# Ledger of designs, part 171: peptides against a protein of PDB entry 5T59

Target 1, 112 residues: chain A of PDB entry 5T59
Amino acid sequence: TTPTMQSTSLLTEHLGYPPISLVDDIINAVNEIMYKCTNAMEKYLMQRNIIGKKDFSDEIKIGTAKLESLLENSVDKNFDKLELYVLRNILSIPSDLLEENRFRLLHHEKLV
Target 2, 90 residues: chain B of PDB entry 5T59
Amino acid sequence: EHIRFQRLVQVCNKALEESIRKLQSWEKIHECFPNYGQTREGIENLTVCQQQVIKLWSNLSRVEFDAIFHERSIEEKLNQLDDLINKARS

## One batch from the design tools (peptide; made by RFdiffusion4, then SolubleMPNN)

Design b2_p27_1_s3 (from b2_p27_1, 9 letters changed)
Fold by OpenDDE base, seed 3:
Structure b2_p27_1_s3 (fold): chain B 112 residues (1-112), chain C 90 residues (1-90), chain A 27 residues (1-27)
Amino acid sequence: as target 1 above (112 residues)
Amino acid sequence: as target 2 above (90 residues)
Amino acid sequence: MESEKKKEKLEKEREEAEKELEEFEKS
């Protein structure tokens, strides 16, 4: 299920940052890496754009863009699943710990 | 018992693997360069690109994720969370 | 501090990975 506001607050206190911040860091990193890889590929191929008196520059640009789109779609799909899983199953607090008594315990542990 | 950080690493690796899977297909690469890939030199160049992209994808992601995990102290924090949960249930 | 040492190690690894990327582009 979707994390509650209470869980988010408690986890933010524990982590020192909102849980979503970790996911954002991961997703941003992957996106940056993705574009670095495809850009590098384009540069490599553009240095080798002429073969047999034919200029393949346009095909290289279009082809690299297609690969980038393919990778982008896959990244979006898989890391959306990752976000959901992390927030629901990893960065989550079981319902039994959201009760008054358990809440006090968490605060007590932080203060000690 | 610590389980959350292990799960985080696993789900990250899975997402990375699934994301790059289509680029591991030579057919998918070739489809993007139909005429370029009909030349010997083109095939050689595309082969190098495929190999390098996959390697760079793996290396860069490993380094960046490790950096993120360190900066966020996530292993320690998740272990502490596991401990708190276990203690509360005991 | 171990944390600083680890940070330095990770930074070196990042630099090496970026160099590999650059080498690919220029090869």
Scores: peptide ipSAE 0.630, ipTM 0.947, DockQ to the pose 0.923
Fold by OpenDDE base, seed 1:
Structure b2_p27_1_s3 (fold): chain B 112 residues (1-112), chain C 90 residues (1-90), chain A 27 residues (1-27)
Amino acid sequence: as target 1 above (112 residues)
Amino acid sequence: as target 2 above (90 residues)
Amino acid sequence: MESEKKKEKLEKEREEAEKELEEFEKS
């Protein structure tokens, strides 16, 4: 189920930030790490681009780009799933607690 | 009792592992460097890259995710959420 | 206090991880 506006509001109040902000941090971090890794790999290989009398610079650039694309696609796929799971199952409020009386209770407990 | 944070860690680890899975395949890496990988030196260099990338992937992600979790106080907040839910249902 | 110590630890680990990255790409 899709998170409701009410659950988002309650969680935002509880967390001190919107639930999606956590997911954004995670996704931004992994993307940064991904590009750091692939960039480092390219640099490492480009320092070793000549073997014998042959220059493999073009192949290295293309190959690294392919690996980056492969990793990028996998990251996108898996972390999209992560986002959905986190927002639906971890950072979620059960429907029975979204009723008016339960809402008040949660709010009251925060203030205490 | 407290389950949400554990699940968060698990799903993060799963996503990281599944994301790097294809790079753990030597065949997949070799396919990207068909001629370079036919040389002895090329194979050696690619081998180093494979192990280093996987290592760095794991280490960097662990450090950054731990930092995020700390900055967001997410373990505490999720534990509190579990407690609130359990209390409300009791 | 504990939070600050943990933050410091995490920062050190981050620095170490980044150094490993630099060592790889410059090796």
Scores: peptide ipSAE 0.632, ipTM 0.947, DockQ to the pose 0.943
Fold by OpenDDE base, seed 5:
Structure b2_p27_1_s3 (fold): chain B 112 residues (1-112), chain C 90 residues (1-90), chain A 27 residues (1-27)
Amino acid sequence: as target 1 above (112 residues)
Amino acid sequence: as target 2 above (90 residues)
Amino acid sequence: MESEKKKEKLEKEREEAEKELEEFEKS
């Protein structure tokens, strides 16, 4: 079930920001961390690219790129699931509270 | 009584754990460096990388997510939401 | 005030985490 415009509006008022903004922050953060980690790994290995007079620079670059891709795919998959779960089950208002009388209650609580 | 924030933390941790799972496989790491990983030094270096990446992944994500949660006041807001829902159903 | 203290703590932890990352790169 997709959140209604009403629930989004109410939650935005309650939170002070749209619910999706929280998810965006989380996803942006993990993406940044992901690239930081893989970049650090590449740098670490590139400082150790010569072993026994053999240069492994190309293999290191390709290998780290593959790992980054693997991690990227996994992050995308799992955090897409997270987004759906958060918006549907955490940052959500039960349908019974979207009725007229309950709607007033939420507004009243905000104003008081 | 308050359940939403707990769930948020849980699903975040789950997503992080599931995301890094593939990098926890030494076999997958080695496959990306087939020749490099056949050397003693290469194995050692890759081992360090695997351990450090996993560690940094966990630590960086914890710090950043905590910062986000604080900046968004999400625990307080979710607790309030729980209270409102419970009150409405009472 | 509590929020400010917590913010400061989190910022410190962030700095430390980033330092660990940098140290890994240069180790």
Scores: peptide ipSAE 0.635, ipTM 0.947, DockQ to the pose 0.931
Fold by OpenDDE base, seed 4:
Structure b2_p27_1_s3 (fold): chain B 112 residues (1-112), chain C 90 residues (1-90), chain A 27 residues (1-27)
Amino acid sequence: as target 1 above (112 residues)
Amino acid sequence: as target 2 above (90 residues)
Amino acid sequence: MESEKKKEKLEKEREEAEKELEEFEKS
């Protein structure tokens, strides 16, 4: 189920940061890595752009961009799923802990 | 007892693996370089790229994710969460 | 102290990974 405001608040208190911040870090990291990889590939190929008497610079640029787009789409799809899974199943508070008595317990445990 | 952090690692690895799957296809790579890939040297260069990108993808992501997990103390926090839940249910 | 050691290790690994990336680009 979708995280509640109460769950978010409790987890934020527990973690010291909002749960979404972790996901954001992960997603930002993978995006950065993705572009680093594709950029490196382009640079590598651009150093090898001439074969025989033909210059493949344009094809290399276009081709690398296409691969980047392909990877972007896949990253977006898979890490959107990851975000949902993490927030719903990993960084989640079971309903029984959202009850009044359990809520107090959670706060107490943090303060001790 | 502690399951959440393991699940986090697993889902991250799964997302990474599924994301790079398209680049593991030589056909997909070759389609992006139709003329370049018709040359012997082009094929060799693209082969190196494919291998290096996959390698770098895996290594860079592992290092960065580990750094994130450390900075966020997520293993400890998730373990604590597991403990709290288990304690509440006991 | 353990946290610092781990941080240092991770930083070294990051540096090595970046070097590999650079080596690929310049190879």
Scores: peptide ipSAE 0.635, ipTM 0.947, DockQ to the pose 0.937

Design b2_p27_1_s4 (from b2_p27_1, 12 letters changed)
Fold by OpenDDE base, seed 5:
Structure b2_p27_1_s4 (fold): chain B 112 residues (1-112), chain C 90 residues (1-90), chain A 27 residues (1-27)
Amino acid sequence: as target 1 above (112 residues)
Amino acid sequence: as target 2 above (90 residues)
Amino acid sequence: SESEKKKKKLEEERKKAEEELENFIKS
C-alpha cells in the first residue's frame, strides 16, 4: 500500500530524483495554469465591464474569484487522487522484488 | 509489456478532465455572473471566456506536462522499470 | 541530439500556447 523506504530509495536511484518530485512538478504546473486561466478571464471581462452604462466590475471580480475557488477545489481533489495513484501504482516496486535477492538484482542491473 | 507510462498519461488526462468539468457547465458559469449574464453582450463575453479557458486549460497543460515528462525522462525510466520487473519475474 | 530537438519542439509549443493566452487577454 504505502511506499516503503526501500522502494523510495530504489526508485530515487533509478529515476535520479525522488518519485514525489515528479508529482510536485505536475501539481505545480497545473496550479500555475489554473491561475493563468482565471487571471486571463478576469482581465478579459474587466475590459468589458461596462454594458448599457452599467458597471459590472464588482460582479466580475467576485464571479471570477468564485470560479477560481471552484477550480482550486476540483484541482486539489483530483490531483490528490493522482498523487496517490502515481506513487502507489506507477512509481512502485512490487513486493516480491523487494526481497534481498531481487534487491541486489535491481542494483546490479543499474550498474551493468 | 510497457504499461506504466501509459497509465501515467491516462491518470493525468483524467485529473485534468475532471478538474475542468465544472467550468464546462454553462449554468455554473452563469451563476457566477447572474446580472452580467442577463445582458446580450455579457452572455457573449462569458461564452468566449468559457470556450477560451477550456481551450487554454487543455493546451497549456498538455504542453507543460509533456515538458515535465521530457525533463524527468519519465517514459524511458518507466519503461526501464517495466523491463526490470518483467525480467525479475522471468 | 534527439533530446535537444525534442526540447526545442516543446519550447516552441509552450511559446505558442502562451501566445494564445496573451491573445485571449488582448482580444
Scores: peptide ipSAE 0.664, ipTM 0.950, DockQ to the pose 0.906
Fold by OpenDDE base, seed 4:
Formats: structure tokens, sequence, C-alpha cells
Structure b2_p27_1_s4 (fold): chain B 112 residues (1-112), chain C 90 residues (1-90), chain A 27 residues (1-27)
């Protein structure tokens, strides 16, 4: 089931923030970590760019960029799936609780 | 009883594991550094990088996600949601 | 408070993880 405005409102009230905000935090974090990792790799290798008499600086830069792209694509794919799953199955309100009587209960419980 | 937070953790771990899987392939690493990886030193350096990146990926993500979960009080909130749902259905 | 303790612990873990990252680069 797709999240509704009603469920979003209820969850926002319950959480104190919109459900999407949690997902955004997660995605932003993993992206930051991803770039930290690949950047670190580049720096590490760039300090070791000369082997023998050959300078591999260009290859290192290109290669690290390729790995970053590969990882980035995978992150995007998998965390898009995560977003959908979280919003649909974790941060969701069952339809039976969206009924009038249950809706009142939710508000009452929140205020108590 | 409480299932939502567990699912959140699981799906996060799954996404992280699936994301890093390609970097766990030495072939993929070597393909990006075809000439560098033809040297002994290059292979050694790339091996260290691969191992460290995977390790750092896991550690950094664990720490950051835990921080997010804490800041968002998500475990408590999801548990409360589970309780509310269960109560309504009892 | 327990929340503060946990926050502190998480911060320390974050610091440690970042240090590991930095150590990798400097190694």
Amino acid sequence: as target 1 above (112 residues)
Amino acid sequence: as target 2 above (90 residues)
Amino acid sequence: SESEKKKKKLEEERKKAEEELENFIKS
C-alpha cells in the first residue's frame, strides 16, 4: 500500500517529524560515507602513485572514480528500495487504524 | 510483538551489504587499475584498499545509523507504533 | 541520563571510526 496523506500526518505527529526525514537522514549518511571511503582510497593510492619509475597517478584517479561510480549506482539502487520498503512497511499505518473509531484512538493515545 | 525496528535494522543492513558487494569483487577492483594491478606493490596497495574500504564502510555506517536512530528516537517510536497497533487489534 | 550516556557513547564511536578512516589515509 502507498502512504496516504492521513497516514503521513499521523506518523508525523507520532514521530515528531515526517517519515521521509528519517529516510533522508539514512540516505544522506550513506552517501557521505561512500564518498569518504572512495576519497580515502584515492588519497591512499595517490601516496603510492609511483612504482618503479612509472607514475600511475592518472590511472589511480580514473580508477577510483570508476569505483566510486560503481558504488554510487549500487547505493542509489539499493537505498531507493530501502526507501520504498521503509515508507510502505515500517513507517506505515494499517488501514484498519485509519478508520474513524481508530483514528480517534490514535489521537487520544497521543495526547495521554 | 515489536517488529518494525527490527525490520528497519534488517533492511538497512541489507541495503549496505548489497551496495558494497561489487567492491568485494577483486576482479572489479583490478579492472579499475589494470596496469597498477600488474605490479606487486600495486596489488598489495589495492588489497589494502579493498579491505579497508569494506571495513570502513561497515564501521562508519553502523555508527552513523545508530546515531540517526538515536537522534530520531526511532526504536522507541516504532515500538510504540507496534504497541498501538497490537492494542487496537486486541 | 541514559540518553546522554548513549549519546556520548555514540559520539565516541563516531570519533573512533573517523580516526580509523584518517589512520588509513595516513598509513
Scores: peptide ipSAE 0.664, ipTM 0.950, DockQ to the pose 0.907
Fold by OpenDDE base, seed 1:
Structure b2_p27_1_s4 (fold): chain B 112 residues (1-112), chain C 90 residues (1-90), chain A 27 residues (1-27)
Amino acid sequence: as target 1 above (112 residues)
Amino acid sequence: as target 2 above (90 residues)
Amino acid sequence: SESEKKKKKLEEERKKAEEELENFIKS
């Protein structure tokens, strides 16, 4: 079930920020970490690009790029699932509490 | 009683673990460096990279996610949400 | 405050993690 505007509003009031902001922080963080890791790997290998008489610089650059792409795809897939799960099942208000009377109660609790 | 924050942590860990799974495959790594990985030194270097990247992935993500959770006060907020929901249903 | 202490701790952990990253690159 897709989060309702009402649920989003209530949660925003409760959290002090929109629920999606938390997810954005998480996704931004993992993306930053991902690129830090792949960049580190490339730098590490580029310092070790010559083995014997062969220079593997080109292969290293291409290879690390491929790994980065693989990781990007996996991150995108899994954290898209995470986003949906978090917004639907964690940062959510049960439908029975979104009824008019219950809604007022939650709002009242916040104000008191 | 308090379940939402636990679920958040679990789903984050799951996403992180599933995301790094491909890099845990030596075969996948080797495929990216077909000639480099045919050398002894290359294998050694790639092995170090694999281990270090996985370690760094875990450490960096743990630290950053904990920071986010703290900055957003999400554990407290989710616990409060659980309490509110439980109270409303009582 | 406890919150400030935790924030400081987290910052230190972040620093350590970043140092590990740098150490890997420079190794």
Scores: peptide ipSAE 0.662, ipTM 0.950, DockQ to the pose 0.904
Fold by OpenDDE base, seed 3:
Structure b2_p27_1_s4 (fold): chain B 112 residues (1-112), chain C 90 residues (1-90), chain A 27 residues (1-27)
Amino acid sequence: as target 1 above (112 residues)
Amino acid sequence: as target 2 above (90 residues)
Amino acid sequence: SESEKKKKKLEEERKKAEEELENFIKS
């Protein structure tokens, strides 16, 4: 099921932050790591751009850009799925606990 | 009875593994460097890059995700959520 | 605190991982 405003509020109170904040941290982290990896690869290869009498600098730049794009697309696809799964199945409150009496129970448990 | 944090770890690992899958293909890497990869030295350099990128991808992601999970206290919070749900259903 | 110790350990691991990245580039 899709997250509701009520679920978001309850989870925010429980976590101390909105559920989406965790997902944002994860996605931001993997994006940073992705660019660190591709940048490192480019730098490594650019230090080895001349083989024999040929300069492969342009090919290296284009090639690393292609790999970066490939990785970007894959990261976007897979972590979009992750976001949906986490928000729907992990950081979620079952519908039966969203009833008025159950809501009060959860609130009471926190206060006690 | 604590299942949510385990699922979080699993889905994170799956996303990381699936994301790096294409870079694990030598053919995909070689396609990006068609002429460079026709040289002996080029092949050697690309091989090192492939191995190191995969290694760095795994290590960096593990460290960063662990840091995030700690800062967000997510294991404790998810365990508490499991307990609350189970208690409410009892 | 236990939490602070864990945070310090994680930071050390982060530093180590970043050093591995730098070592790759300069190798």
Scores: peptide ipSAE 0.660, ipTM 0.950, DockQ to the pose 0.851

Design b2_p27_2_s1 (from b2_p27_2, 10 letters changed)
Fold by OpenDDE base, seed 3:
Structure b2_p27_2_s1 (fold): chain B 112 residues (1-112), chain C 90 residues (1-90), chain A 27 residues (1-27)
Amino acid sequence: as target 1 above (112 residues)
Amino acid sequence: as target 2 above (90 residues)
Amino acid sequence: AEKFEEEVEEIIKEQEKKQKERLEKAE
């Protein structure tokens, strides 16, 4: 189920940051890693772009772009699923605790 | 008793594994470089690139995700959340 | 950023070394 505003508020208080911030950090990190990987590959191949008498620079650029697109699509798909799972099943509060009792427990722990 | 952080690690690993799976296919790599991959040297270079990308992907993701988890204190916070939930149900 | 680039370079160098060793063993 979709997290409620109450759950978000309680978790934000507990974590010290909104739950979505963790997911954003993860997604931003993987996107950066993806770019670094494809960039490294392109640079490596561009240093080896001439084989025999033929220059493969154009093919290398196009090919690397295709691989980046392929990886990007996979990252988007899988980390969208991750976002949904984390917010619904990990950073979540059971419905039976979304009452005064849960709120009191959180405040009590902060006071101790 | 503590299950949420374990689940977080598991789903992160799964997402990373599934994301890189297509690049683990030599056929997919070769399709992107049809003429370059018909040369001996080209095949050798592409093989190195494929291996490097996979290793970079794995190592960088490990370092960055661990850093995020540490900065966000997520293991401790998720354990505390588990404890709070268990206490409330007692 | 700079630390990352250094790490990437180290990984690349390590991979190149391993690849060279593999080729030598295959010969």
Scores: peptide ipSAE 0.040, ipTM 0.863, DockQ to the pose 0.053; fails the geometry check
Fold by OpenDDE base, seed 5:
Structure b2_p27_2_s1 (fold): chain B 112 residues (1-112), chain C 90 residues (1-90), chain A 27 residues (1-27)
Amino acid sequence: as target 1 above (112 residues)
Amino acid sequence: as target 2 above (90 residues)
Amino acid sequence: AEKFEEEVEEIIKEQEKKQKERLEKAE
């Protein structure tokens, strides 16, 4: 179930930012890390591209690209699951708290 | 009592672990470098890359995620959310 | 192996520096 507009609003008020912003930060971070990892690998191997007078530069570039794609696909898959889980189960408000009386409670706590 | 932040950390760690799983396979690494990996030096270089990439992955993710959690004050906010929910149910 | 480790360390240090800067800006 997708979070309601009400829950999103309440959580935004509570957090000081929309819940999705946290997820975005996480996903952006892991993507950056991913490319740093693959870039480092490529650079390292490209410095060692000649073995026995044979140049493996092309193979290294292709191979690294394949690994990057593999990692990218895995990241996308797993962090999509993470996004759903976080928004549904962690950054969520139970239905009983979405009632008018409970809404007031949240408002009261914010003001106090 | 406070469970949401713990769950957040757990799910983040799981996602990171599952994401890097394929790179932990030597077979998959070698398949990407079939000829390079047939040389002694190539194998050595690939081994180093595999090990160090995994370490880099772990270290960078730890640093970055901790920073995000701090910047977003998420532990405090999630604890407060737990408290509010518990209070409402009491 | 050592060269890669050095590169990794440099990357980590760079990230730590960036994090420090971000934290300082937030305060």
Scores: peptide ipSAE 0.152, ipTM 0.893, DockQ to the pose 0.857; fails the geometry check
Fold by OpenDDE base, seed 2:
Structure b2_p27_2_s1 (fold): chain B 112 residues (1-112), chain C 90 residues (1-90), chain A 27 residues (1-27)
Amino acid sequence: as target 1 above (112 residues)
Amino acid sequence: as target 2 above (90 residues)
Amino acid sequence: AEKFEEEVEEIIKEQEKKQKERLEKAE
């Protein structure tokens, strides 16, 4: 279930930022890490591209690209699930508290 | 009492673990380098590469995610959220 | 997303098949 506008507003006030911003930071970070890993792998192997009389540069480039694609797909899948879970189950307000009188409690606690 | 931050850490770790799973398979690695992996030196290089990538993945993710959590004060905020919910229900 | 992963896996399998055939011919 998609978070309500009410919960988003309340959580934004509580957090100081929209809940989605946290998820965005996480996803951006893992994507950066992913490409750093694949780049490091390619560079490492390209420094060791010649074995005997054979140059494996082309195979290394293709192979690394394949692994990157697999990793990218897996990251996308798993962190999409993460996004849904975080927004729906962690950064969420129970329905019983999504009443006008309960909204005041959150404001009151912040002021105290 | 405080459960939300623990859950956040758990799901982050799970996502990271599941994402890197295919790279943990030697068979999958070798499939991408069929001729290179037929040489002794190639196998050695791929082995080291695989290990290094996995370690790099783990270390970088730990550092970056901890930084994000700190910058966003998410542990404190989630604990406060738990407390607010518990108080409202009591 | 799932289709993309399947595509990559298919490419890998195809390459493996070609490599196997090439090795068999070389023997």
Scores: peptide ipSAE 0.022, ipTM 0.840, DockQ to the pose 0.014
Fold by OpenDDE base, seed 1:
Structure b2_p27_2_s1 (fold): chain B 112 residues (1-112), chain C 90 residues (1-90), chain A 27 residues (1-27)
Amino acid sequence: as target 1 above (112 residues)
Amino acid sequence: as target 2 above (90 residues)
Amino acid sequence: AEKFEEEVEEIIKEQEKKQKERLEKAE
C-alpha cells in the first residue's frame, strides 16, 4: 500500500526530513556512480582504440553507450523496487499506530 | 529488536548487486564490442574494464551510501522508530 | 591494466575526500 499523508508527516517529524529525501539521495548517488563507471570504461578503451591497423573508436563509443543504457535500465528497475520497499516497509508506521496516540508519543519523546 | 536499518542495508546491497549483474556477464560485454572483442588485445582490454568497473562500482557505492546514511542519521532514526513502535505495542 | 587501476584509484580517493569534507561541514 502507498504511504499515507499521516505517516509521511509523522516520519518527517521524526526524521527531520521527508522519507522520500533519503531515497532521492540514494538514487542520485547511484546514478552518479553509474556515470563515473561508464565514463572510466570509455576513456580506458579510447586510449586503446587502435589494434593493428584498425581504429575501433566508433565501435567503442557505441558499445560503451549500449552498456551504459543496459546499466541504466537495470538501475532504474532495481532502485524503483528499492524505493517502494523502503517507503512501504522500512520508513513506515503500522496502521494500528496511525492515530492520535502515536502522534502524542512522538511529541512526548521530544519533550523528554 | 532493531530490524529496519538492517533491512535498509540489505535492500541497498541487493539493488546494487542486481544492477551490476549484467556487467558481470562476459557474454553481454562481448556483444557490445563484437569486432573489438575478436582481437586478442581487445579481449584483454575488455577483461580489465569488466573487472575494474565492478570494483569501482562496489567501492564508490560503499563510500557514498555510508556517507548518506551518516548525514541522514538513518541508523539512529530507524532504531528509534523500532523502539517507539515496540513501546507503543507493549 | 595499470592505467585503468590508477584512474579508478584516483576517482575513489577524490570521492573519499569529498565525503570527508561533507562530513566535517555537517558537524
Scores: peptide ipSAE 0.151, ipTM 0.893, DockQ to the pose 0.891; fails the geometry check

